# Designs tried in a protein design run: peptides against a protein of PDB entry 2ODG. Part 26

Target 1, 89 residues: chain A of PDB entry 2ODG
Amino acid sequence: MTTSQKHRDFVAEPMGEKPVGSLAGIGEVLGKKLEERGFDKAYVVLGQFLVLKKDEDLFREWLKDTCGANAKQSRDCFGCLREWCDAFL

## One batch from the design tools (peptide; made by RFdiffusion4, then SolubleMPNN)

Design b2_p13_6_s2 (from b2_p13_6, 11 letters changed)
Fold by OpenDDE base, seed 4:
Structure b2_p13_6_s2 (fold): chain B 89 residues (1-89), chain A 13 residues (1-13)
Amino acid sequence: as target 1 above (89 residues)
Amino acid sequence: SMEKAQKSLEELK
């Protein structure tokens, strides 16, 4: 599928201390909501992704329930983490 | 159930 430059920038390098808002699909609105719930870094969301065994449905549902992500936002975020893991995990 | 893993940050700790 077609990806954004934001996605490509994220999956191309180690995650490090990147903020949660650097994840594809996570804009300012969702980022602030995630930060309020303690998910301030992208690697914290990665942790949830891995705890859910990389399951797309479970992760996207969690993201929706946690910050109100819509279908595209959750899909973009999932794809971003999946491809990052394929490259670096 | 894997649904149990869908938790807030505080619940994951």
Scores: peptide ipSAE 0.049, ipTM 0.682, DockQ to the pose 0.114
Fold by OpenDDE base, seed 3:
Structure b2_p13_6_s2 (fold): chain B 89 residues (1-89), chain A 13 residues (1-13)
Amino acid sequence: as target 1 above (89 residues)
Amino acid sequence: SMEKAQKSLEELK
């Protein structure tokens, strides 16, 4: 699948203190919902991704249940974190 | 546990 520039920008460098909204697939609506649940930084969502052992189905289900992400949004977010981890972990 | 971790994050509200 073709990736977005947002995805490429995220996976290209250490994420540091980037907000949750910097993740591919996470727009303003989903970002606000995640922030309301305590997931304000991208690294907090990364933490959840790692706790779930990088499992795609578990992570995408969690994201859907947590903020209402649709299939494309959860796919984009998963792919973003997967590729970041491949580069930096 | 994962469940406890999720609940802990919700306390940050």
Scores: peptide ipSAE 0.039, ipTM 0.657, DockQ to the pose 0.122
Fold by OpenDDE base, seed 2:
Structure b2_p13_6_s2 (fold): chain B 89 residues (1-89), chain A 13 residues (1-13)
Amino acid sequence: as target 1 above (89 residues)
Amino acid sequence: SMEKAQKSLEELK
């Protein structure tokens, strides 16, 4: 499976203050739901990812439960954070 | 855990 340009743009540089919607798999709908739950920045979701010790199943389950992400959305988001961490963490 | 992380964030809001 190939990655999206959105994924490539995210993993290419430090995330800084990028909004949660910058994450691959997180569109406007999911982004708004995450923001309502306090996850307004990509780094806040990164924090959750790290608290879950980068576990794919736990993270994807959390994302589904938190904002209603489907399998593709959660996979894309997980992959985005995983590859970002591999490069910068 | 996801529950603890979520609760912690919500408590800060």
Scores: peptide ipSAE 0.053, ipTM 0.680, DockQ to the pose 0.128
Fold by OpenDDE base, seed 1:
Structure b2_p13_6_s2 (fold): chain B 89 residues (1-89), chain A 13 residues (1-13)
Amino acid sequence: as target 1 above (89 residues)
Amino acid sequence: SMEKAQKSLEELK
């Protein structure tokens, strides 16, 4: 699969205080829903990714249930966090 | 709250 520039921008550097909307697959609609549920920073979603032991199915299911992400959005978000962790964790 | 929103592995099994 090819990646977006948004994905490449995210995985290229420490995420710091980046908003949740900086994650690949998370646009304005999903970002707002995540923020309303307390997931305002990308690192909070990273936390969920990690407590799920980086399991793709569990994470993508969680994302769908939490903000209504479709299959592509959850795949893009998962891939973004996976590759960030491979580089920095 | 954040504690309620985030799920542990056990909670999602």
Scores: peptide ipSAE 0.041, ipTM 0.662, DockQ to the pose 0.395

Design b2_p13_6_s3 (from b2_p13_6, 10 letters changed)
Fold by OpenDDE base, seed 2:
Structure b2_p13_6_s3 (fold): chain B 89 residues (1-89), chain A 13 residues (1-13)
Amino acid sequence: as target 1 above (89 residues)
Amino acid sequence: SMEKAEESLEELR
């Protein structure tokens, strides 16, 4: 499967202060829900990803439960963080 | 394109 341009843009550089909405799979609707839960920056979601020890099933379940992400959105978000970590962590 | 449509949906939801 091919990745989105949003994914490629995210994994290409350090995430710095990028908003949560810059994550692949996270649009305006999911982004606002995440922000309401305290996840306003991409690095906060990265923190949760790392706390869950990069476990795909646990992270995707968490994302679904936290903001209502569907399977594709959670897959895209997980893949985005995984590849970013492979490059920069 | 299909990719553009997917990108658009990703940006909206």
Scores: peptide ipSAE 0.270, ipTM 0.794, DockQ to the pose 0.027
Fold by OpenDDE base, seed 5:
Structure b2_p13_6_s3 (fold): chain B 89 residues (1-89), chain A 13 residues (1-13)
Amino acid sequence: as target 1 above (89 residues)
Amino acid sequence: SMEKAEESLEELR
């Protein structure tokens, strides 16, 4: 599978204080829903990703249940965090 | 391009 420019921009550098909407697969609609649930920064979603021990099925299910992400959105978000961790964690 | 279309969708949803 190929990646988006949004994915490449996210995995290229430390995420710092980037908003949750900077994650691949997370647009304005999903981003607002995540923010309402307390996930306002990308690093908070990273925290959940790590708590779930980087398990793809668990994370994608969590994302679907938390903000209504579809299969592509959850796949893109998972891949974004996985590759960021491979580079920086 | 297909990539641009996919990125546009990511920016909206």
Scores: peptide ipSAE 0.272, ipTM 0.801, DockQ to the pose 0.027
Fold by OpenDDE base, seed 4:
Structure b2_p13_6_s3 (fold): chain B 89 residues (1-89), chain A 13 residues (1-13)
Amino acid sequence: as target 1 above (89 residues)
Amino acid sequence: SMEKAEESLEELR
């Protein structure tokens, strides 16, 4: 499997104040739902990713339950955060 | 490509 340009853009630099919608797999619909739940910044989702100890199944299930992400969206989001952490955390 | 289109659609949702 290959990554998207959105993924590459996200993992290339510190995320700073990037909005939740900058995460790979998170578009306008999912992003809005996440924002409504208090996840307005990418780093808040990163926080959840870390709270779940980077567990893929738990994170992807959480994302599905929280914003309705499908399998590809949750995979893309997880991979995005995993690779960002590998580079910057 | 179809793959690119699919990625684009997923990124929009």
Scores: peptide ipSAE 0.274, ipTM 0.791, DockQ to the pose 0.027
Fold by OpenDDE base, seed 3:
Structure b2_p13_6_s3 (fold): chain B 89 residues (1-89), chain A 13 residues (1-13)
Amino acid sequence: as target 1 above (89 residues)
Amino acid sequence: SMEKAEESLEELR
């Protein structure tokens, strides 16, 4: 189980105002769908992650239902937020 | 590489 450079770049520093598209697993297509639903910044998705109490199944299901993320995309996004929280929250 | 291909998918989808 290896991570992408995008994941490493995200978890390495405070996320600040990074766009939702900076999250691992979230590209241009999923990012636009998330933005249309009000999730324009990575910290807004972080908020949802925290509201769901960091539950993997709930978060990944939410991401799938919200933007059509597949299993890999939702796994990558979840892992990205989990590791960021472990470092900075 | 496979890693680069996966990252490209993350960038596009």
Scores: peptide ipSAE 0.278, ipTM 0.803, DockQ to the pose 0.028

Design b2_p13_6_s4 (from b2_p13_6, 8 letters changed)
Fold by OpenDDE base, seed 5:
Structure b2_p13_6_s4 (fold): chain B 89 residues (1-89), chain A 13 residues (1-13)
Amino acid sequence: as target 1 above (89 residues)
Amino acid sequence: SKAKAEEEIEKLK
């Protein structure tokens, strides 16, 4: 299992006001769909991640249902938030 | 549950 530079960039520092598209696994297409559903900032998706008690299956299913993320995209996004939380939460 | 979580997020919008 390897990570992307996008993942490493996100996990390395406080999240702040980063857009949802800064999350690993979330490109322009998924980002736009998330924004249309009210998830404009990465921290809003973090909120959903936490409300789901960091459960991988629930979060990845939610992401798929919300923006059409495939298995890799949801895995990357979940891992990104998990490791960010391990560092900063 | 996922459904409950989505409802809670919806309330924040």
Scores: peptide ipSAE 0.037, ipTM 0.660, DockQ to the pose 0.145
Fold by OpenDDE base, seed 2:
Structure b2_p13_6_s4 (fold): chain B 89 residues (1-89), chain A 13 residues (1-13)
Amino acid sequence: as target 1 above (89 residues)
Amino acid sequence: SKAKAEEEIEKLK
């Protein structure tokens, strides 16, 4: 399985103030739901990812429960944050 | 746990 251009764009540079919708797997629908829960920036979701000790199952479960992400969306989002952290953290 | 992590995140908001 290959990564999306959205994934590559995200992991290529510091995330700064990028909106939550910049994360791979997070479209407009999921992004709005995350924003309503206080996750308006990608770095806030990064925070949750780190608090969960970068655990894939826990993070993907959290994302599903928080915004209704399906398996592909949660996998894409997790992979996006994992690879960003590998490069910048 | 998921619940504990969410609780800690909420404290930061």
Scores: peptide ipSAE 0.037, ipTM 0.662, DockQ to the pose 0.146
Fold by OpenDDE base, seed 3:
Structure b2_p13_6_s4 (fold): chain B 89 residues (1-89), chain A 13 residues (1-13)
Amino acid sequence: as target 1 above (89 residues)
Amino acid sequence: SKAKAEEEIEKLK
């Protein structure tokens, strides 16, 4: 499926201190919910992605349970982190 | 597991 410009912007460079809302699939609503749960930076969500061993089903389930992400949002976020890791890890 | 991973992350809060 086609990726967004937001996805392309994220995977193109080191994420550094980018906020959680910079992740593809994470808008203002989901971003605020993630921040309330302590996931304020994209690298914190990356950490969760990695401790789940990059498993798509586990990560997408976690994201849904944590912030209410729908199928598209969780897919976009997973793909964003997967491709970032492929480029930089 | 998902539950264990969430527990470990929670310790960082």
Scores: peptide ipSAE 0.035, ipTM 0.652, DockQ to the pose 0.123
Fold by OpenDDE base, seed 4:
Structure b2_p13_6_s4 (fold): chain B 89 residues (1-89), chain A 13 residues (1-13)
Amino acid sequence: as target 1 above (89 residues)
Amino acid sequence: SKAKAEEEIEKLK
């Protein structure tokens, strides 16, 4: 599988205060839903990713349940966080 | 809000 430029841009640098919408797979629609749930920053979603022990199935199911992400969106978001962690944690 | 996010995280544990 190939990654998007959005993915590459995200994993290339420290996360800082990047909004949740900067995550691969998270567009404006999903981003707004996540923000409404209090997940306004990418690092908050990172927190959930880490709380779930980086488990792909658990995280992707959580993302689906939380904001309605489809399989591709949840895959992209998971991969984005996984590779960011590989680079920076 | 941050409090809401923390609550959501806790609910899923």
Scores: peptide ipSAE 0.028, ipTM 0.589, DockQ to the pose 0.760

Design b2_p13_7_s1 (from b2_p13_7, 4 letters changed)
Fold by OpenDDE base, seed 2:
Structure b2_p13_7_s1 (fold): chain B 89 residues (1-89), chain A 13 residues (1-13)
Amino acid sequence: as target 1 above (89 residues)
Amino acid sequence: YPTPEEARKAFEE
C-alpha cells in the first residue's frame, strides 16, 4: 500500500499542537467525535497510542470504539503515528 | 497491555 499525502505531511515534521484532524484517517467526522472525548490534539491520541504500547490491534480497536473509525481509517491513523514515532520519538 | 476500555477510563479520570 502507498501512503496518502496527509500521512506524509504528518510524519515529515514535529507534531507540535496539530489538531487531531491532522492525523491520517481522521477526517472531520471522526475528529469531532474524538474532540468530544477530550482528544482535541494529535498528541493526545499519540498519548493513547503510547499507553497501549504501540500495539496495533489494541489501538485500532480503541479508535473504532471511541470514534467509530472503520478498518481503513484506523489503519491509516495507526500507520501515521507509528511512522511519526519511528522518526521523532 | 491495558484493554481499550481500561485505557479510555483511565484517560477520563
Scores: peptide ipSAE 0.029, ipTM 0.646, DockQ to the pose 0.138
Fold by OpenDDE base, seed 4:
Structure b2_p13_7_s1 (fold): chain B 89 residues (1-89), chain A 13 residues (1-13)
Amino acid sequence: as target 1 above (89 residues)
Amino acid sequence: YPTPEEARKAFEE
């Protein structure tokens, strides 16, 4: 499958202070829900991704349970963080 | 709403 431009923009550079909505698969609706739960920056979601030991099933389940992400949204978000980590960790 | 830490703990329990 192909990636989005949003994905490519995220994985190509340091994460810094990017908002949670910068993650692929996270739009306005999911972003607001994540922010309400304290996951306002992409690096906070990265933290959860790492706590879950980069496990795809665990992370995607967490994302679904936390903000209601569907399968595509959670897949896109997971792939975004996985590839960012592969490049920068 | 839970803090990020609370959300993490709740999921892992």
Scores: peptide ipSAE 0.035, ipTM 0.618, DockQ to the pose 0.145
Fold by OpenDDE base, seed 1:
Structure b2_p13_7_s1 (fold): chain B 89 residues (1-89), chain A 13 residues (1-13)
Amino acid sequence: as target 1 above (89 residues)
Amino acid sequence: YPTPEEARKAFEE
């Protein structure tokens, strides 16, 4: 699958204090829902990704259940974090 | 503000 520029921008550098909305697949709608649940920064979602041991199915299901992400959004978000981790973790 | 562990447990339940 191809990646978006948003994905490439995210995985290219340390994420630092980037907001949750910087994650690929996470737009304004999902971002606000995640923020309301305490996931205000991308690194908090990274934390959940790592707690779930980078398991794709578990993470994507969690994301769906937490903010209503659809299949594409959860795929994009998972791929974004996976590739960021491959580069920096 | 849930901790990652709290978030994991809540999801698994």
Scores: peptide ipSAE 0.036, ipTM 0.661, DockQ to the pose 0.122
Fold by OpenDDE base, seed 5:
Structure b2_p13_7_s1 (fold): chain B 89 residues (1-89), chain A 13 residues (1-13)
Amino acid sequence: as target 1 above (89 residues)
Amino acid sequence: YPTPEEARKAFEE
């Protein structure tokens, strides 16, 4: 698989206060739904990723249930957080 | 893996 420039931009530097929409796979539509549920920053979604012990199936199911992410969106978001953690955590 | 239709609809995300 290849990655997007959005993915590469996210995994290349510290996360800081980046909005949830900066995550690969999360655009304006999914971002707004996540924000309505309290997941407004990328680091809040990172927290959920870590609480689920980095499990791909659990995280992607959670993302689908929380904001309606499809298979590609949840895959991109999971991969984005996994590679960020490999670099910085 | 996503279907071709899912990939197309999620292109900008």
Scores: peptide ipSAE 0.079, ipTM 0.644, DockQ to the pose 0.028

Design b2_p13_7_s2 (from b2_p13_7, 6 letters changed)
Fold by OpenDDE base, seed 5:
Structure b2_p13_7_s2 (fold): chain B 89 residues (1-89), chain A 13 residues (1-13)
Amino acid sequence: as target 1 above (89 residues)
Amino acid sequence: YPSPEEAEKAFLA
């Protein structure tokens, strides 16, 4: 599997105050829907990821149900957070 | 583990 530049940019540095749209797989459409549900920063989605104990199936299902992410979008987002955590958590 | 919906409700409460 290959990653995008967006993924690499995200996993390379501390998350800080990055918007939810900075996550790989999350564009403007999904980002807006996440923000409307209270997930206004990437670190809030990280929190959800951690509450779900980094479980891929649970997280990807949540993302699908929350913002309508398709399989690729949820895979990209999960991989982005997983690899960020591997580097910084 | 909690369901996605349960987890979200707990997380944002």
Scores: peptide ipSAE 0.160, ipTM 0.781, DockQ to the pose 0.175
Fold by OpenDDE base, seed 2:
Structure b2_p13_7_s2 (fold): chain B 89 residues (1-89), chain A 13 residues (1-13)
Amino acid sequence: as target 1 above (89 residues)
Amino acid sequence: YPSPEEAEKAFLA
């Protein structure tokens, strides 16, 4: 399995003020739902990821329950944050 | 670990 260009673009540089929709696996639909729940920036989702101690199952479950992410979307989002943290945290 | 819901509630409080 290969990563998307969106994933590569996200993990390549500091997160800064990137919108939540910049996360791999998060499109306009999921992004709007996350924003409505208070997760308006990628770094807020990063915060949730860290509060869950980077646990894949917990994070992916949260994402599914919060915005309706399917298995691929949650996997892509988790992988995106994991790789970013490995590089920059 | 907290449940996803518990974690979110604590996180956004």
Scores: peptide ipSAE 0.154, ipTM 0.779, DockQ to the pose 0.177
Fold by OpenDDE base, seed 4:
Formats: C-alpha cells, sequence, structure tokens
Structure b2_p13_7_s2 (fold): chain B 89 residues (1-89), chain A 13 residues (1-13)
C-alpha cells in the first residue's frame, strides 16, 4: 500500500490546531459534515479514535456513519491517525 | 467496546 503526501504531511509533525480536513481521506465534503457534528479539529477526531481504543472496525464504521466516508476514505483516515499515534504517543 | 454511536454521544456530551 502507498500513502499520500497528505498522509505524510500529517504524520510528520505535531497535530496542533490542524483542521479536521488535514486528515488523510477527509476532503471538503467530509470535513464539513464532521464539523457540523462537532468534529472541527483533527484532535477531536483523534479523541474519538482513542476513545474507541484504536479499533479499526469501530472507527471506520463511526466515520462512515458520521460523514458518509467510503471504504478508502475511512481506511486513509484510520491509517493517518494510527501512524501519527505510533510516532508521537 | 462501546458502539460508535454510543462512544460519540458520550465523547461530545
Amino acid sequence: as target 1 above (89 residues)
Amino acid sequence: YPSPEEAEKAFLA
């Protein structure tokens, strides 16, 4: 599997105040839907990821149900957060 | 683990 530059940019540095749209797999459409549900920053989605104990199936199901992410988008977003955590936690 | 919906409701409450 190959990662995107967006993924590499995200996992390379502290998350800070990055918007939710900075997450791999999250574009303008999904980002707006997440923001409407209260997930306006990437670190809020990180929080959900951690509350779900980094479980891939649970997280990807949540993302699909919350913003309509398809399989690739949810995979990319999960991988982005997983690898960020592996680097910084 | 909680369901995704339950986790979100608890998380953002």
Scores: peptide ipSAE 0.159, ipTM 0.779, DockQ to the pose 0.175
Fold by OpenDDE base, seed 3:
Structure b2_p13_7_s2 (fold): chain B 89 residues (1-89), chain A 13 residues (1-13)
Amino acid sequence: as target 1 above (89 residues)
Amino acid sequence: YPSPEEAEKAFLA
């Protein structure tokens, strides 16, 4: 499927201190909910992604349960982290 | 695999 410019911007460079809202699929609404649960930086969500061993179903379920992400949002976020890891991990 | 909730608890604690 096609990707957004937001996705491309994220996967093109080291993650650094980027906020959680920099992740594809994570807007202001979902970002605030993630921050309230302790996931304030993109690298913290990356940590959760890695703890779940990059499993798509587990990660997307977690994201839905944690911040109310819909199917597209969770797919976009998963794809963003997967491709970043393929490039930099 | 841990459940999503178990993984989160383990990761953040």
Scores: peptide ipSAE 0.165, ipTM 0.785, DockQ to the pose 0.183

Design b2_p13_7_s3 (from b2_p13_7 with A2P K12L E13K)
Fold by OpenDDE base, seed 2:
Structure b2_p13_7_s3 (fold): chain B 89 residues (1-89), chain A 13 residues (1-13)
Amino acid sequence: as target 1 above (89 residues)
Amino acid sequence: YPTPEEALEAFLK
């Protein structure tokens, strides 16, 4: 399956202080909900991803429960973080 | 917005 340009832009460089909305699958709606829960930076979501030991099912379930992400959104977000970690961790 | 401590508590639930 092809990736989005948003995904490619995210995985291409260190994430630094990028906002949570920079993650693939996280648009304005989900980003706002995540920010309201304290996840304002992409690296905070990365933290949860790592605490869950990069487990896809656990992470996607968490994202769904936390901000209401649908299957595509959670898949895109997971894939974005997975590939970023493969490149930079 | 939640404080870092509040966010951490939710994070680690």
Scores: peptide ipSAE 0.036, ipTM 0.650, DockQ to the pose 0.119
Fold by OpenDDE base, seed 4:
Structure b2_p13_7_s3 (fold): chain B 89 residues (1-89), chain A 13 residues (1-13)
Amino acid sequence: as target 1 above (89 residues)
Amino acid sequence: YPTPEEALEAFLK
């Protein structure tokens, strides 16, 4: 599957203090909802991804339940974190 | 085996 430039930008470098909205699949609407739930930085969502043991179904379900992400948004976000971890973790 | 949704609910309780 084709990735977005947003995905490529995210997976290419250390995460640092990047906001949650820098994750592929997370736009302004989803980002605000995540921030309201305490997930304001990309690394907080990374933490959830790791706590769920990188399980795609669990993570995507969590994201859907937490901010209303649709299937593509959750897939893009999961893939973004998976590839970042492959490079840096 | 639990569904992914059931597994998540168990984890979050």
Scores: peptide ipSAE 0.029, ipTM 0.633, DockQ to the pose 0.062
Fold by OpenDDE base, seed 1:
Structure b2_p13_7_s3 (fold): chain B 89 residues (1-89), chain A 13 residues (1-13)
Amino acid sequence: as target 1 above (89 residues)
Amino acid sequence: YPTPEEALEAFLK
């Protein structure tokens, strides 16, 4: 599967204070829903990803349940965090 | 401050 430029931009550098909407698969709609649940920064979602022990099914299910992400959105977000971790963790 | 197990359980509800 190919990745988006948004994905490549995210995994290329430390995420720092990047907003949750910087994550691949997370647009304005999902981003606002995540922010309402306290996930305002990408690193907060990273925290959840790590708490779930990087498990794809658990994370994608959580994302779906938390903000209504569809299969592609959750796949893109998971892949974004996985590859960021492979590079920087 | 929750343990990893507690956090996992809470967020999987």
Scores: peptide ipSAE 0.033, ipTM 0.626, DockQ to the pose 0.115
Fold by OpenDDE base, seed 5:
Structure b2_p13_7_s3 (fold): chain B 89 residues (1-89), chain A 13 residues (1-13)
Amino acid sequence: as target 1 above (89 residues)
Amino acid sequence: YPTPEEALEAFLK
């Protein structure tokens, strides 16, 4: 599968204080729902990704249950964090 | 591993 420019922009540099909406697959709607649950920064979602031991099924199900992400959105978000970790973790 | 719901609750505590 190919990646979006949003994905490439995210994985290219340390994430710092980037908002949760900077993650691939997370648009305005999902971002607001995540923020309401306390996931305001991309690094908080990264934390959950790591707590789930980078497991794709667990993370994607968590994202679906937490903000209503569909299959593509959760796939894009997972791939974004996976590749960021490969580069920087 | 925890269920997604268990992980969320634990993570936010």
Scores: peptide ipSAE 0.038, ipTM 0.673, DockQ to the pose 0.147

Design b2_p13_7_s4 (from b2_p13_7, 4 letters changed)
Fold by OpenDDE base, seed 1:
Structure b2_p13_7_s4 (fold): chain B 89 residues (1-89), chain A 13 residues (1-13)
Amino acid sequence: as target 1 above (89 residues)
Amino acid sequence: YPTPEEARKAFLE
């Protein structure tokens, strides 16, 4: 499985105040839907990822149910957060 | 402290 440049850009540095749309797999459409649900920053989605104890199935299901992410989008987003956490947590 | 499944359900409401 390969990663995108967007993924690499995200996992390479501290998350800071990056918008939710900076997460791999989260484009303009999903980003706006997440923002409408209160997930305006990537770190808010990170919070949900951690609350779900980094469980892939639970997180990807949550993302699908929350913003309509498809399998690729949820996989990319999960992988992005997983690798960021491996580097910075 | 909720289980991951309980947390999922709560946040999906």
Scores: peptide ipSAE 0.038, ipTM 0.698, DockQ to the pose 0.122
Fold by OpenDDE base, seed 2:
Structure b2_p13_7_s4 (fold): chain B 89 residues (1-89), chain A 13 residues (1-13)
Amino acid sequence: as target 1 above (89 residues)
Amino acid sequence: YPTPEEARKAFLE
C-alpha cells in the first residue's frame, strides 16, 4: 500500500499546533467529531496514541468509537502517527 | 501510567 500526500505532509515536519484535521484519515466530518470531544489539535490525538502505548488495535478501536472512523480512516490515522513518532519522538 | 485498556476505557466513557 502507498501513503497519501496528506500523510507525507504530516510526517515530514514537527506537528506543532496543527489541527486534528491535518492527520491522515481525518477529514472534516471526523475532525469535527473529534473536536467536539476535545481533540482539536493533532497533538491531543498523539497524546491518546501514546497513552495507549502505540497499540494499533486499541488506538484504532478508540478512534472508531470516538468519531466513527472506518477501517481505512483509522488505519491511515494510526500510520500517520506511528511514522511521525518514528521520525520525531 | 494506566494500562492501555484502562486508558481506552477512560476515554470511551
Scores: peptide ipSAE 0.040, ipTM 0.711, DockQ to the pose 0.144
Fold by OpenDDE base, seed 4:
Structure b2_p13_7_s4 (fold): chain B 89 residues (1-89), chain A 13 residues (1-13)
Amino acid sequence: as target 1 above (89 residues)
Amino acid sequence: YPTPEEARKAFLE
């Protein structure tokens, strides 16, 4: 599958203080919902990803339950964090 | 040490 430019931009550099909306698969709608739940920065979602031991099914289910992400959105977000971690952890 | 499932549930509480 082909990655988006948004994905490539995210995985290419340190995460820093990037907002949650910088994650692939997270647009304005999902981003606002995540922010309302306290996930305002991408690193907060990274924290949840790591707490779930990088498990794809658990993370994608969590994302769906938390902000209503569909299958593609959760896949894109998971892949974004997985590849970032492979590069920087 | 919590399992991933337990961690998910705790976080969503």
Scores: peptide ipSAE 0.036, ipTM 0.694, DockQ to the pose 0.128
Fold by OpenDDE base, seed 5:
Structure b2_p13_7_s4 (fold): chain B 89 residues (1-89), chain A 13 residues (1-13)
Amino acid sequence: as target 1 above (89 residues)
Amino acid sequence: YPTPEEARKAFLE
């Protein structure tokens, strides 16, 4: 699959304090819903990704249940975190 | 450690 520039921008550098909306697949609508649940920073979502042992199905289902992400949004977000971890973890 | 499913449910509550 091809990636977006948003994905490439995220995976290319340390995550730091980037907001949750910096994650590929997470726009303003999903970002606001995640923030309402306490997932305001990308690293908080990374934490959930790691707690779920990087399992794609579990993470994507969690994201769908938490903020209403569709299949593409959850795929993009999962891929973004997976590739970031491959580079920096 | 919690199972992945336990972790998922905990954060959805």
Scores: peptide ipSAE 0.042, ipTM 0.707, DockQ to the pose 0.129

